# Peptides against a protein of PDB entry 6A30, part 103

Target 1, 150 residues: chain A of PDB entry 6A30
Amino acid sequence: AQDADNVLQPIMDLLDSNLTLFAKICEKTVLKRVLKELWKLVMNTMERTIVLPPLTDQTMIGTLLRKHGKGLEKGRVKLPSHSDGTQMIFNAAKELGQLSKLKDHMVREEAKSLTPKQCAVVELALDTIKQYFHAGGVGLKKTFLEKSPD

## One batch from the design tools (peptide; made by RFdiffusion4, then SolubleMPNN)

Design b2_p24_5_s4 (from b2_p24_5, 10 letters changed)
Fold by OpenDDE base, seed 3:
Structure b2_p24_5_s4 (fold): chain B 150 residues (1-150), chain A 24 residues (1-24)
Amino acid sequence: as target 1 above (150 residues)
Amino acid sequence: MLPSVQERIKKLQEAYEERLKELE
């Protein structure tokens, strides 16, 4: 349980910050599109992260996510102009994309089959992330989240 | 004490609902 929480907390922190920001700055139609793209990006990143490196590397991902999350100082979020919102989305996508580059530095250890414990952590993480994107029905539809390739 | 997952989801839901009300 403690290990799962340690892995999930940085992801949740990232999602809390980004989804809250997007909710504030995006129109409804734009927000839905952004949420869908972010969902795809998160799922692809997690899939790539889970398939290749041992759990010790998830701690590194968490540390990387935590280091990038601290840079959002409490500065007065001036409502970024329409152009700034797109740039923020791009930067968030770039930050998530850099997590994929961490894969290149992670030694291709032979894709060892995930242990049952690792599988349970991944399943819990996926369920939690789905709940964040669904947000009690205000966010993405369950049908969309379930059709995403696991 | 770190907020529970449910509390964090509730906060996010409230943020979305607030934004939707501002857009109406």
Scores: peptide ipSAE 0.314, ipTM 0.824, DockQ to the pose 0.426
Fold by OpenDDE base, seed 4:
Structure b2_p24_5_s4 (fold): chain B 150 residues (1-150), chain A 24 residues (1-24)
Amino acid sequence: as target 1 above (150 residues)
Amino acid sequence: MLPSVQERIKKLQEAYEERLKELE
């Protein structure tokens, strides 16, 4: 549980800020698109962290997400004017879209075997992240979230 | 105390619900 929390906290912080922002500023269709891109980013980051490098640092996943998400945090949620909001969404979507394309260029290194403990942490982390994206049914559909490799 | 995961999820859910109401 504690190990999972250490992994989840940075991710949750990132998700809380960004998903809340997007909920406020996005039209429904745009919001769904942004959520999907964020989901892909999260999955790609986790895959990279878990499959490629050894899970040496419990905060590594969160750190990687934060590194890629830093461009999104600095937007102090001033309710952007409609124009500013659109530009922010566009930029965020573009950044996320570019990051998702990186997956295709990543050479699959031999998947490092995870210990049972690490697997449990990852499973818990994934479940929590899915809950964030699902947001009680108003976010992404469970069926979409379950299509992502875990 | 840091908010629980469930509390954070609830807050996010509320944000989405509020937005959905605005869009209806």
Scores: peptide ipSAE 0.307, ipTM 0.818, DockQ to the pose 0.443
Fold by OpenDDE base, seed 1:
Structure b2_p24_5_s4 (fold): chain B 150 residues (1-150), chain A 24 residues (1-24)
Amino acid sequence: as target 1 above (150 residues)
Amino acid sequence: MLPSVQERIKKLQEAYEERLKELE
C-alpha cells in the first residue's frame, strides 16, 4: 500500500492540477478530448515506467514532476480574465509536452517481467488513475478506460 | 496530512460537476 502511494502521489498531483485546470477552462467537448489525450499519455508513461527498471526511477519521475509543479502554487487564483485562460491552456499544454518529451527520452528497455508485487502496485495504480479519469461518471466513460491497452 | 486518494477524487469530481453546471 505504501509503495503504491509513493508511486501514485506524483501522478495524482499531476492529475489533480491538470484535470482541475482543464475542467475549469475547457468546454465539454474540448475537455473530453483533453482527457482522452491525457489518459493516453498517462498510460503510455506508466507502461514505460513499469517496463523500466527498479523503484528509483519512479522517484525520479516524481521528483521531476514535483520540480515542475512547484511553480503553480504561488499564483493567487485571480479569476483568469479571458487572456489568462489562454495562458493557462498554453501552460498546461507545455506541461503535457514536457511529459511527452520525458516519454521520448525513456529508453525502450525490453519489457522486464514485473515481480508479483510490482504487478499488484501497478494494478492498484491503474485502478486509481481510472477512478480519477472517470470522476464519478462526469469524466471519461468506463468503457473507454477499460478498452485502453493496459 | 496528505489528502486521501478518495478525497482527491471527490474534489476532482466536484470540479467537473461544477464546470458541467456552468456549461448548462
Scores: peptide ipSAE 0.232, ipTM 0.781, DockQ to the pose 0.432
Fold by OpenDDE base, seed 5:
Structure b2_p24_5_s4 (fold): chain B 150 residues (1-150), chain A 24 residues (1-24)
Amino acid sequence: as target 1 above (150 residues)
Amino acid sequence: MLPSVQERIKKLQEAYEERLKELE
């Protein structure tokens, strides 16, 4: 449980900030699209995190994610659009872009096979993230989340 | 204390529900 929490906290912190923002500013269709893209990004990041760095470096990844997430608050790109909402969407898209860049800077280590314990932690983490994106049925459909590559 | 995972999910669910109500 504690190990899963340690893995999940950085991701959840990211999701809390971004999903809450998207919920506030996005139209329903846009929100769903953003959620799908964020889901893909999270899954891809987790895949790389699991495959490339040892799970011991989760703290480092969390720190890097937090560092890059905080850095975006300062970059107010004033888009000349009259709607505060459009600017917020742009900022949110920029945050997603920064997360993608962070993924590319992850040190590629040799793919280690996960121990059974690590697999269990990852499975629990994935289940929790799926629940987060599903949000009691208000978010993404379970069928979509289940079809996502592990 | 950091909120539990369940509490965080609940808060997110509530945020989505509120937003959906606003969009209706």
Scores: peptide ipSAE 0.313, ipTM 0.822, DockQ to the pose 0.371

Design b2_p24_6_s1 (from b2_p24_6, 12 letters changed)
Fold by OpenDDE base, seed 4:
Structure b2_p24_6_s1 (fold): chain B 150 residues (1-150), chain A 24 residues (1-24)
Amino acid sequence: as target 1 above (150 residues)
Amino acid sequence: SLLDKLMNAKYSRPPDYDWHKRLP
């Protein structure tokens, strides 16, 4: 559990910040599209992480995100003014772009065998992410989340 | 894929983040 938290925290912090912002400013259809794209990005990144070097307390995904992500303010993103809001959107877009770049730079190396512990951590992480995106039914549909090309 | 298999696993752990509270 703790290992999974270590893996997830950097990702979830980024996602929560961005999605909080988008939830405030996006129309429902646009938001849904954003969610789908983020889901795909996360899944692709997770897949690559599985095939990359062994998971440690600071897993590759966590380490890579810390190295390449600037992050937004932790917690709920606020848009106190139009100017500030615009800057926040810009920052969010930049962060999403960085995450995308990270995905693209992650070379699929030879899949290393995961230990049972590592598998359990990944499983827990993936389930947590699914729940996060589903958000009690207000986010992505379960049917969509259960269908992954990965 | 391996990822697909992993995604089929379900845990009862609730998400710690509440971005969706801003949704109508």
Scores: peptide ipSAE 0.157, ipTM 0.670, DockQ to the pose 0.135; fails the geometry check
Fold by OpenDDE base, seed 1:
Structure b2_p24_6_s1 (fold): chain B 150 residues (1-150), chain A 24 residues (1-24)
Amino acid sequence: as target 1 above (150 residues)
Amino acid sequence: SLLDKLMNAKYSRPPDYDWHKRLP
């Protein structure tokens, strides 16, 4: 439980801050696209994190998401006109989507077998993240979340 | 813990995060 919390808390805080902003400024279709790209990014990062030693894992997910989240400064986002905001978010979603393609360029380090404890933590973490992205049905569909983001 | 809260809300929206509250 504690290990899962340690992994999830930074990720969820970052996701919540970003998604709150996106939900406010995005049209529904754009928001859905952003959600899908974020889901892919999270899943890809989790997959890589599982392969990497536990000590570096929490920092990498947070760092990857933070590097892309820094462009969303807490600045008074003047509600851009619906068109300008949509385009900005679409561009951000595209940039996030391109990160999923980096999977092919990152040298797959040899996947270390997870210990039973690590497997349990990952399972709990994944379930929690799925629930978060589903958001009681207002987010991503369960069928989408059950598919590999690959 | 965050995990406990989320696990207890297994079939509901995560209680600790509000990103979706403004969605119709």
Scores: peptide ipSAE 0.146, ipTM 0.667, DockQ to the pose 0.144
Fold by OpenDDE base, seed 3:
Formats: sequence, structure tokens, C-alpha cells
Structure b2_p24_6_s1 (fold): chain B 150 residues (1-150), chain A 24 residues (1-24)
Amino acid sequence: as target 1 above (150 residues)
Amino acid sequence: SLLDKLMNAKYSRPPDYDWHKRLP
């Protein structure tokens, strides 16, 4: 059924566009770090969307992005001096923050316990995203993807 | 709901997202 593809496709297209850009401009070590941070962001956003009642979404994602953006600054990874790369990551993260609009569409169902069917969809979505980040072994390791972002 | 659409959708084979093909 085309409907699940319709929901995942916008997220996957956004991720693909951003990862394609980062793959071109980042060295392997930097790219790996970016992948890890994006994975954490996606997982945290999905988890909060599912578990937490609709808190004012823009502030929480913005705070997470700012916290992780500051965490990227505190890591002594001398990002090469081009101010453009960090700003591009920030802009990409901001665009990923528009996934909050997807959250608003998903969260509009009241904080009731996910039905078994809803759980199955979330599990499938998570598996798809994990496979995408793993990218046949070129991306993130399975052991990393299976670890809780906590 | 978006979730219901996701649950009922037969996932076609996830498109081979080719972002990794551009990795050196």
C-alpha cells in the first residue's frame, strides 16, 4: 500500500538530500560524526513524538538541536575554518526540525497508549531508518544503531 | 491517521537511497 511510502518518503527524501550533501563536503571522520548526531536526533524526535505529550515541539527540537549543536562545538574536532559547513549542518538540522510538522500530524492522536498496530508501524519505521543509516555497512554500525540514544 | 497509513501500507522495497554511492 502506497500510504506508508507516502509517510516515510518525505523523511527519507530529506535525510537523503542532507546526507548526500554531507557526503560530498565532509571527510569520512566528520561524516561519521554527522551521521551519529543525525541518528540521535531522529531517534530522540521519534521517541518524544511517540512517548511525550505534545509539548510545544518547536522549543524542544530547537533546544535539542542547540544542545547538540553546542556539543559539536565543544568537541575539539577542528572543523575546518569554513564557517559554511557548521552553518550548513545547522540549517540541515533546522530543516530536520521541520519534521516537527510531521510530529504535529502524528501527535494529533491523543497520548493514549499506542495500539499494537501503531507499535508495529513504529517498529517498521525504525527498522527502515536504521537500514538507511547503516547503508549496507558503509554508514553507521548495527551495534551503534541498536544502542539506546540514552 | 498517518500511523494507520503507515501500518496498512505494504512497504515496497525501500528505494535504494544512493547517498552512500557518492561516498569515496
Scores: peptide ipSAE 0.156, ipTM 0.675, DockQ to the pose 0.327; fails the geometry check
Fold by OpenDDE base, seed 2:
Structure b2_p24_6_s1 (fold): chain B 150 residues (1-150), chain A 24 residues (1-24)
Amino acid sequence: as target 1 above (150 residues)
Amino acid sequence: SLLDKLMNAKYSRPPDYDWHKRLP
């Protein structure tokens, strides 16, 4: 539980912060597209983070999240003009793009066979993320989540 | 959380969905 929580917490904090913003700003159809792209990004990031030794990647994701997460709290809820919402989406997409670049800097360390414990943590993490993205049926379809190229 | 908001949008009762509680 604690190991899975430590792996999931940075991802879930990122998802909760960004998706909460997107759910408020985006129309349902746009939100669905954003969810699909975020799902792919999370799956790709997890695949790389799990294949890489756990310690270095948590600090990088945590550092990236800590730098950008502090900025969003202070904004007085002025009804973002359509332009402000677009800029916020762009900034969030830029942050996600930095996660993708982090993907490129995550050196293919040799695919060390995951220990049974690491495999169990990964499976639990994947199930939790699938449930999160499904969101009781208001998010992504289960069939889409299961067909994701794992 | 977004999940809570999404779940609350679908369900009249806020689901006690705590992903932490499901982690072994």
Scores: peptide ipSAE 0.020, ipTM 0.540, DockQ to the pose 0.046; fails the geometry check

Design b2_p24_6_s2 (from b2_p24_6, 11 letters changed)
Fold by OpenDDE base, seed 2:
Order: structure tokens, then C-alpha cells, then sequence
Structure b2_p24_6_s2 (fold): chain B 150 residues (1-150), chain A 24 residues (1-24)
């Protein structure tokens, strides 16, 4: 339980922080686009993380994500003027871009076959993230989430 | 099971942690 939670929690914390921000500052159309791009990023990151031995890289991702996520809550979010909102989106996009770069630095360790338990954890994590992006129907469509992020 | 606990933990998140609750 602890291992799966340890894997999922950093991702969920990142998603909670970023999507909460985007939900507040983005119009619906922009939010939808952000959700789609974020979904692709998350799926690609998970795919690489799964192919990579889970233990070492998750701690780094979690640590990097925790360091950046804690910084967002402390700021008295003055209703950012439109300019501040744009900067926040830019900063969030930059952080997401760093996650993408982290993907490139994730050493392609040889695709070790996941144990059945690891597969089950990954499947659960994927389902959880799908539900999170679906957001009770206000987020991404189920049909979109079920398709390959290509 | 571990899976059940993870599922429960995921779904038992306080409503305050759902990003979509912040949608207008």
C-alpha cells in the first residue's frame, strides 16, 4: 500500500496543484487544451517511469515536484491581474516542460518486466489518473482518455 | 488488499482536494 501511495501521491499532488491553478485562472477552452497536453505528458512520463525501474526515479520526481508544489500554496493568491495569470501559466508550463526534460534524462534502463503486483499498481494508478482528468465529466471525455496519447 | 487501500485512499480524498471543485 505504501509503495503504491508513494508512487501516486507525488503525481496527484502535482496534478492537484497545477489543475487547481488552471481551473481558477483559465477559461474553459484554454483549460481543455491544458488538460489534454497535461494528460499526454503524464501518460508519457508514466510510461517511461514504468519502463524504468520504479524505485529511484520516483523519489527524484516526487522531490522535484514537492519542492515546486509547496511554493504555490504560500502565496496569498491575490487575484492575479490578467498579466499575473499569464505569468503563472507560463511558470506552470515551464515546470511541466522541466518534467518533459526529466523524461529525457531518465536513463532508459533496460525494460525490466514488471511483476504482476507492479502491473496491478500501475493499472490502478492509470485508472485513478484517468478519473482525475475526467473530473466527474467536467474534464476530459472518457473516450479521449481511453485512446493512446499519440 | 493493498489495491483496495490505494483505491480507498484515492477516492476518499476530501472534496477540498478535487481540482474541479474550483471550476466556476
Amino acid sequence: as target 1 above (150 residues)
Amino acid sequence: SLLDELMAATYSRPPNYNWWDKLP
Scores: peptide ipSAE 0.359, ipTM 0.761, DockQ to the pose 0.197; fails the geometry check
Fold by OpenDDE base, seed 5:
Structure b2_p24_6_s2 (fold): chain B 150 residues (1-150), chain A 24 residues (1-24)
Amino acid sequence: as target 1 above (150 residues)
Amino acid sequence: SLLDELMAATYSRPPNYNWWDKLP
């Protein structure tokens, strides 16, 4: 349980911050697109985490995720000439950009097979994230979440 | 744990991280 929390919590915190903002400011079609892109990003990140680093380094990934997520609160560039909504979109886009950069910090190691315990943790984490994106039916469709992000 | 709480919500939305509550 603790291991799963260590992996999941930073991801969920980051997702919640971004999706909360987008939910407020985005039209339905735009929001759906954002959800899809975030889902792809999460899946790609998790795939790399599974394939490249051992689960022992998941705490490092979580720390990196938290570090990148917190860093943006201080860097509010107030663009004086733009509406509050435009500024929010800009800030949100910047936050998403930081998520993309996290990909580059993942150390590539030789692919190793996950232990049954590790597989169970990943499965549980994926299920939780899928539920979060589905949001009781107001988010992404189950059929979309069950497909490859590619 | 966060995971346990989220998974326990099998029949409901997770108690935390309710981004959808912010939908207009």
Scores: peptide ipSAE 0.327, ipTM 0.739, DockQ to the pose 0.161
Fold by OpenDDE base, seed 1:
Order: sequence, then structure tokens, then C-alpha cells
Structure b2_p24_6_s2 (fold): chain B 150 residues (1-150), chain A 24 residues (1-24)
Amino acid sequence: as target 1 above (150 residues)
Amino acid sequence: SLLDELMAATYSRPPNYNWWDKLP
């Protein structure tokens, strides 16, 4: 559905931008840790979004994700020296940290029950994101993705 | 749709979302 695409597109763009950067500059063990933390962040954000009033906030999630994603687009042009790699990691970590603050701005409005349609969209979105993190086996293990991030 | 394309691919992704292609 168009609504699912509107929600997924900003998330996938953000994930792709960050993971592409980390895949280039991080050692394997560091990358794995980043993947796990990013997965936890995504799951927590989605859980809160589900508990929050459903579809009317597409504009808010999109706006919030766009506000945080715009910071990374400016960094795409100058891949400068090794010192700049550290700054890029720092900036990416800062952006991830700001995503944690997104958690605080997602004020728990009264948990409205999702409609069956909304549940289906969320399930599809979750499956898509899990597959993306698994990346045909080169990313996170299925057993990790199937467990609660708690 | 983007969702349909992503769901149709079991272990592949649309060309725009292959972050793992950058792995050493």
C-alpha cells in the first residue's frame, strides 16, 4: 500500500545511508555492534510508533526522519582523509544519538489499538526491515532478529 | 511498490538498498 511505502521509504533511506557508510569504514566487529544497536533503535522506535496513534503521524515520522537524514546528505560529497573518517563516525553516532531523542519526542499519546490494516502494514514493514538487516546472511543472524530487543 | 519489491526478494534487495555490497 502507498501508506506502507510512505513509512518505509524514509526508514530505508536512513538505514541505507548509515549502513553504507559504516560498511565502508568500520572493521567487521565494529560493524556488527553498530548493526545490533541500530536494530535495537529501529525496533524501539517502531514499537513506540505502534503504541502511538497510528497513521496520522506518517508526516511526523517522515519529517523527523528527514530532519535527521538531511545531516548525512551533506557529508556524502567530501570523503576526505583518515581524520575525517573519525569525524564521519562521530557525526553518524551523533545522528544515531539524536534518533534516541526522537524517542522522547514521540510522546506516548494514548495507545490506540491498531486497525487490522495497520497491523498488516506493520508486520510487512517489520519483515522487510528484518530481511534488510539479515542481508542474505552477511548481516545479523536470524536468531538475533527474531528475539525481542529487550 | 517499494514494499512489494522488498518483500518479493527473499535475500536480495532493490539495487538502492544493498549496503552489504560495500563490505570488504
Scores: peptide ipSAE 0.325, ipTM 0.747, DockQ to the pose 0.177
Fold by OpenDDE base, seed 3:
Structure b2_p24_6_s2 (fold): chain B 150 residues (1-150), chain A 24 residues (1-24)
Amino acid sequence: as target 1 above (150 residues)
Amino acid sequence: SLLDELMAATYSRPPNYNWWDKLP
């Protein structure tokens, strides 16, 4: 139990700091887009960390940042001309490198499948993060959170 | 189960994790 809390707390603190900032400064439409992109980044980072343990945290995050950063630029969402939003998302994504702590806790051996106990902890973590993004219905819709981030 | 207890405990989030309370 304590080990799961030790893994979740840093992630939740990081998300809370970023989302609190975005909630204050972003318009509703911009905030929704930021939430979606942040959700995708978190989910992809967790998935890749579990499935591809040989990747260094920096390399994995860098690849995800490049993929999602390009997607944000190509997306038809006319982000208002304030160049600041994309940079903020990029910075937030860089801070999500702290998700490596989840990898270190959950992956004992780089080449082996998760134990049943480890799987249960990951499932709990994912559910907690989903609920956090849903925020009682004021955040992302459940249907969006249940879909693949791809 | 221990998992159910952990789930219940995690949903009892401290107020500081309610980012949506900061919405204008």
Scores: peptide ipSAE 0.325, ipTM 0.727, DockQ to the pose 0.202

Design b2_p24_6_s3 (from b2_p24_6, 8 letters changed)
Fold by OpenDDE base, seed 5:
Structure b2_p24_6_s3 (fold): chain B 150 residues (1-150), chain A 24 residues (1-24)
Amino acid sequence: as target 1 above (150 residues)
Amino acid sequence: SLLDELMAAKYDKPPNYDWWKKLP
């Protein structure tokens, strides 16, 4: 449990921050589209990441995410004008895009069969992420989350 | 599917990442 939490927490914190932002600024139909694209991105990243970097690289993910999170000083968030909202989406998308660069540091370690423990952690991680995207029925439908090809 | 087994694992507590509770 603790190991899964340690792996998931940075990703979930990032997702929570971004989805909270998108939920505030996007209309419902747009938000649903964003959720679907984020889900695909997360699944693709996990599928690629399930080539588990050794647990040792948790420090790099945490450091990269922490470095970008510090810039949100608690400055009085003036409701950004419509132009500012677009820029915030762009910046959030750019931050998510930087997660793709983290992919390059994920050493293609040869497909070592995940240990049972690692499988359990991945399973827990996937469940947590699915529940997060489902959001008690407000988010993506269970049928959509279940139809993920893998 | 691995997905179905995971969804069947009723985590009693929804993850504390309740972005949807912050919906206006």
Scores: peptide ipSAE 0.256, ipTM 0.716, DockQ to the pose 0.131; fails the geometry check
Fold by OpenDDE base, seed 4:
Structure b2_p24_6_s3 (fold): chain B 150 residues (1-150), chain A 24 residues (1-24)
Amino acid sequence: as target 1 above (150 residues)
Amino acid sequence: SLLDELMAAKYDKPPNYDWWKKLP
């Protein structure tokens, strides 16, 4: 539990900050699209971490998300005017797009088998993230979350 | 896939990240 929390907390904090912002600035349909893209990003990142854990620290999912999220922290979230909201969505989409391109640079390291403990942590992480994206039914549908993005 | 199996696993309620409570 604690290990999962340590891994999840940075991701969830980042997601919470971003989704809270997007929830405020996005219309429902746009928000849904953003949620889907974020979900895909998270799933792809997790899949890669599971299939190809980079040799570096268990914090990599958080670090990958943070490395791309650090650009967002410095912006004083002024409640953007409608024009500012569009730019923020564009910037977020651009950041997400850059994360997608990072896909090609992850060198296929030898697939390290996850230990049972690591699997349990990842399972808990995935469930937590799913619930987060589902948001009591106001977010993504369970059927969408249960489908592989591939 | 391992991911699908992991996705099928149900865990007890995660901590409430109630971003949706701020939804309009």
Scores: peptide ipSAE 0.256, ipTM 0.714, DockQ to the pose 0.137
Fold by OpenDDE base, seed 1:
Structure b2_p24_6_s3 (fold): chain B 150 residues (1-150), chain A 24 residues (1-24)
Amino acid sequence: as target 1 above (150 residues)
Amino acid sequence: SLLDELMAAKYDKPPNYDWWKKLP
C-alpha cells in the first residue's frame, strides 16, 4: 500500500495539475487527444520503470514528469486566448512526444522480472490511473484504456 | 492514505482528484 502511494502520489499530483490546466484551456476534442497522449506517456513511463532497477527511486517517475512540467508552475493562468492555448498544448504535446523518443534509448537495459510485491503495486497503480483517466466516463473510454498504449 | 482512498473508491467513483469537475 505505502509503496503504491509513493509511486502514485507524485504522478497523480502532476497529472491533476496538468489536466486541470488543459481542461480549462482546451476544447473537448483537443482535451481528448491530450488525454490519450498523456495516457500513452504514463503507460510507457511505468513500463520503463518496471523494467528499470527496484522502485527505490520512486522519485524518478515524478521527476521525469516534473522536469518537463516545471514550465507550468508560475504562470498566473491568464485565460490564454484560443491561439495561446493551442500553442501551449502543442508545446506540451511536443514535449510529451519527445518523451516517447526516450523509449528507444532506455530499452537497452535488461528487463528485470518483477517480484510478486512489485507486480501487485504495479497492478494497483495501473488500475488507479485507468480510473483517473476514465474520470467516471468523461475522460477516456474503458476500451481505450484496456488496449496497449503502443 | 491516497491509495486507501483510491481503493475504497475503486468501483464507485473516480479518484479524489477533480480535474474533470472543472470541465466546462
Scores: peptide ipSAE 0.261, ipTM 0.719, DockQ to the pose 0.148
Fold by OpenDDE base, seed 3:
Structure b2_p24_6_s3 (fold): chain B 150 residues (1-150), chain A 24 residues (1-24)
Amino acid sequence: as target 1 above (150 residues)
Amino acid sequence: SLLDELMAAKYDKPPNYDWWKKLP
């Protein structure tokens, strides 16, 4: 549905941008660790979004994720010298930290139960994100994705 | 996959999974 696409696209764009960057600068083992941490962050953010505030406007998550995703598009940072890789990781971590601010903002809204339609959109979104992190079997294991990120 | 279908529908191209190539 168009509604699910509107929610998923900003998340996928953000993930693709960050993982593309990390894949360039990190060794495989480090990249796998980053993937696990990103999964935990995304799932914790979504769970808090679902449990605590009414997803009143698909526009808020989409807009917040788009605002953060557009910030990364302008950062066509020329792969700077070796010293700048750490700064790029730090900047990417800072952008991910802004997703944590999304968590804090969403926790402050009054918890409303999701409508059946909202639940269906979230379920579809979660399934799609799980498939993305599974990466055709080369990413995170299905058993890991099915466990609580806690 | 659903992701492939959604991304293909939107961009008329399959998503870029170049970062996946680092994982095997």
Scores: peptide ipSAE 0.326, ipTM 0.760, DockQ to the pose 0.139; fails the geometry check

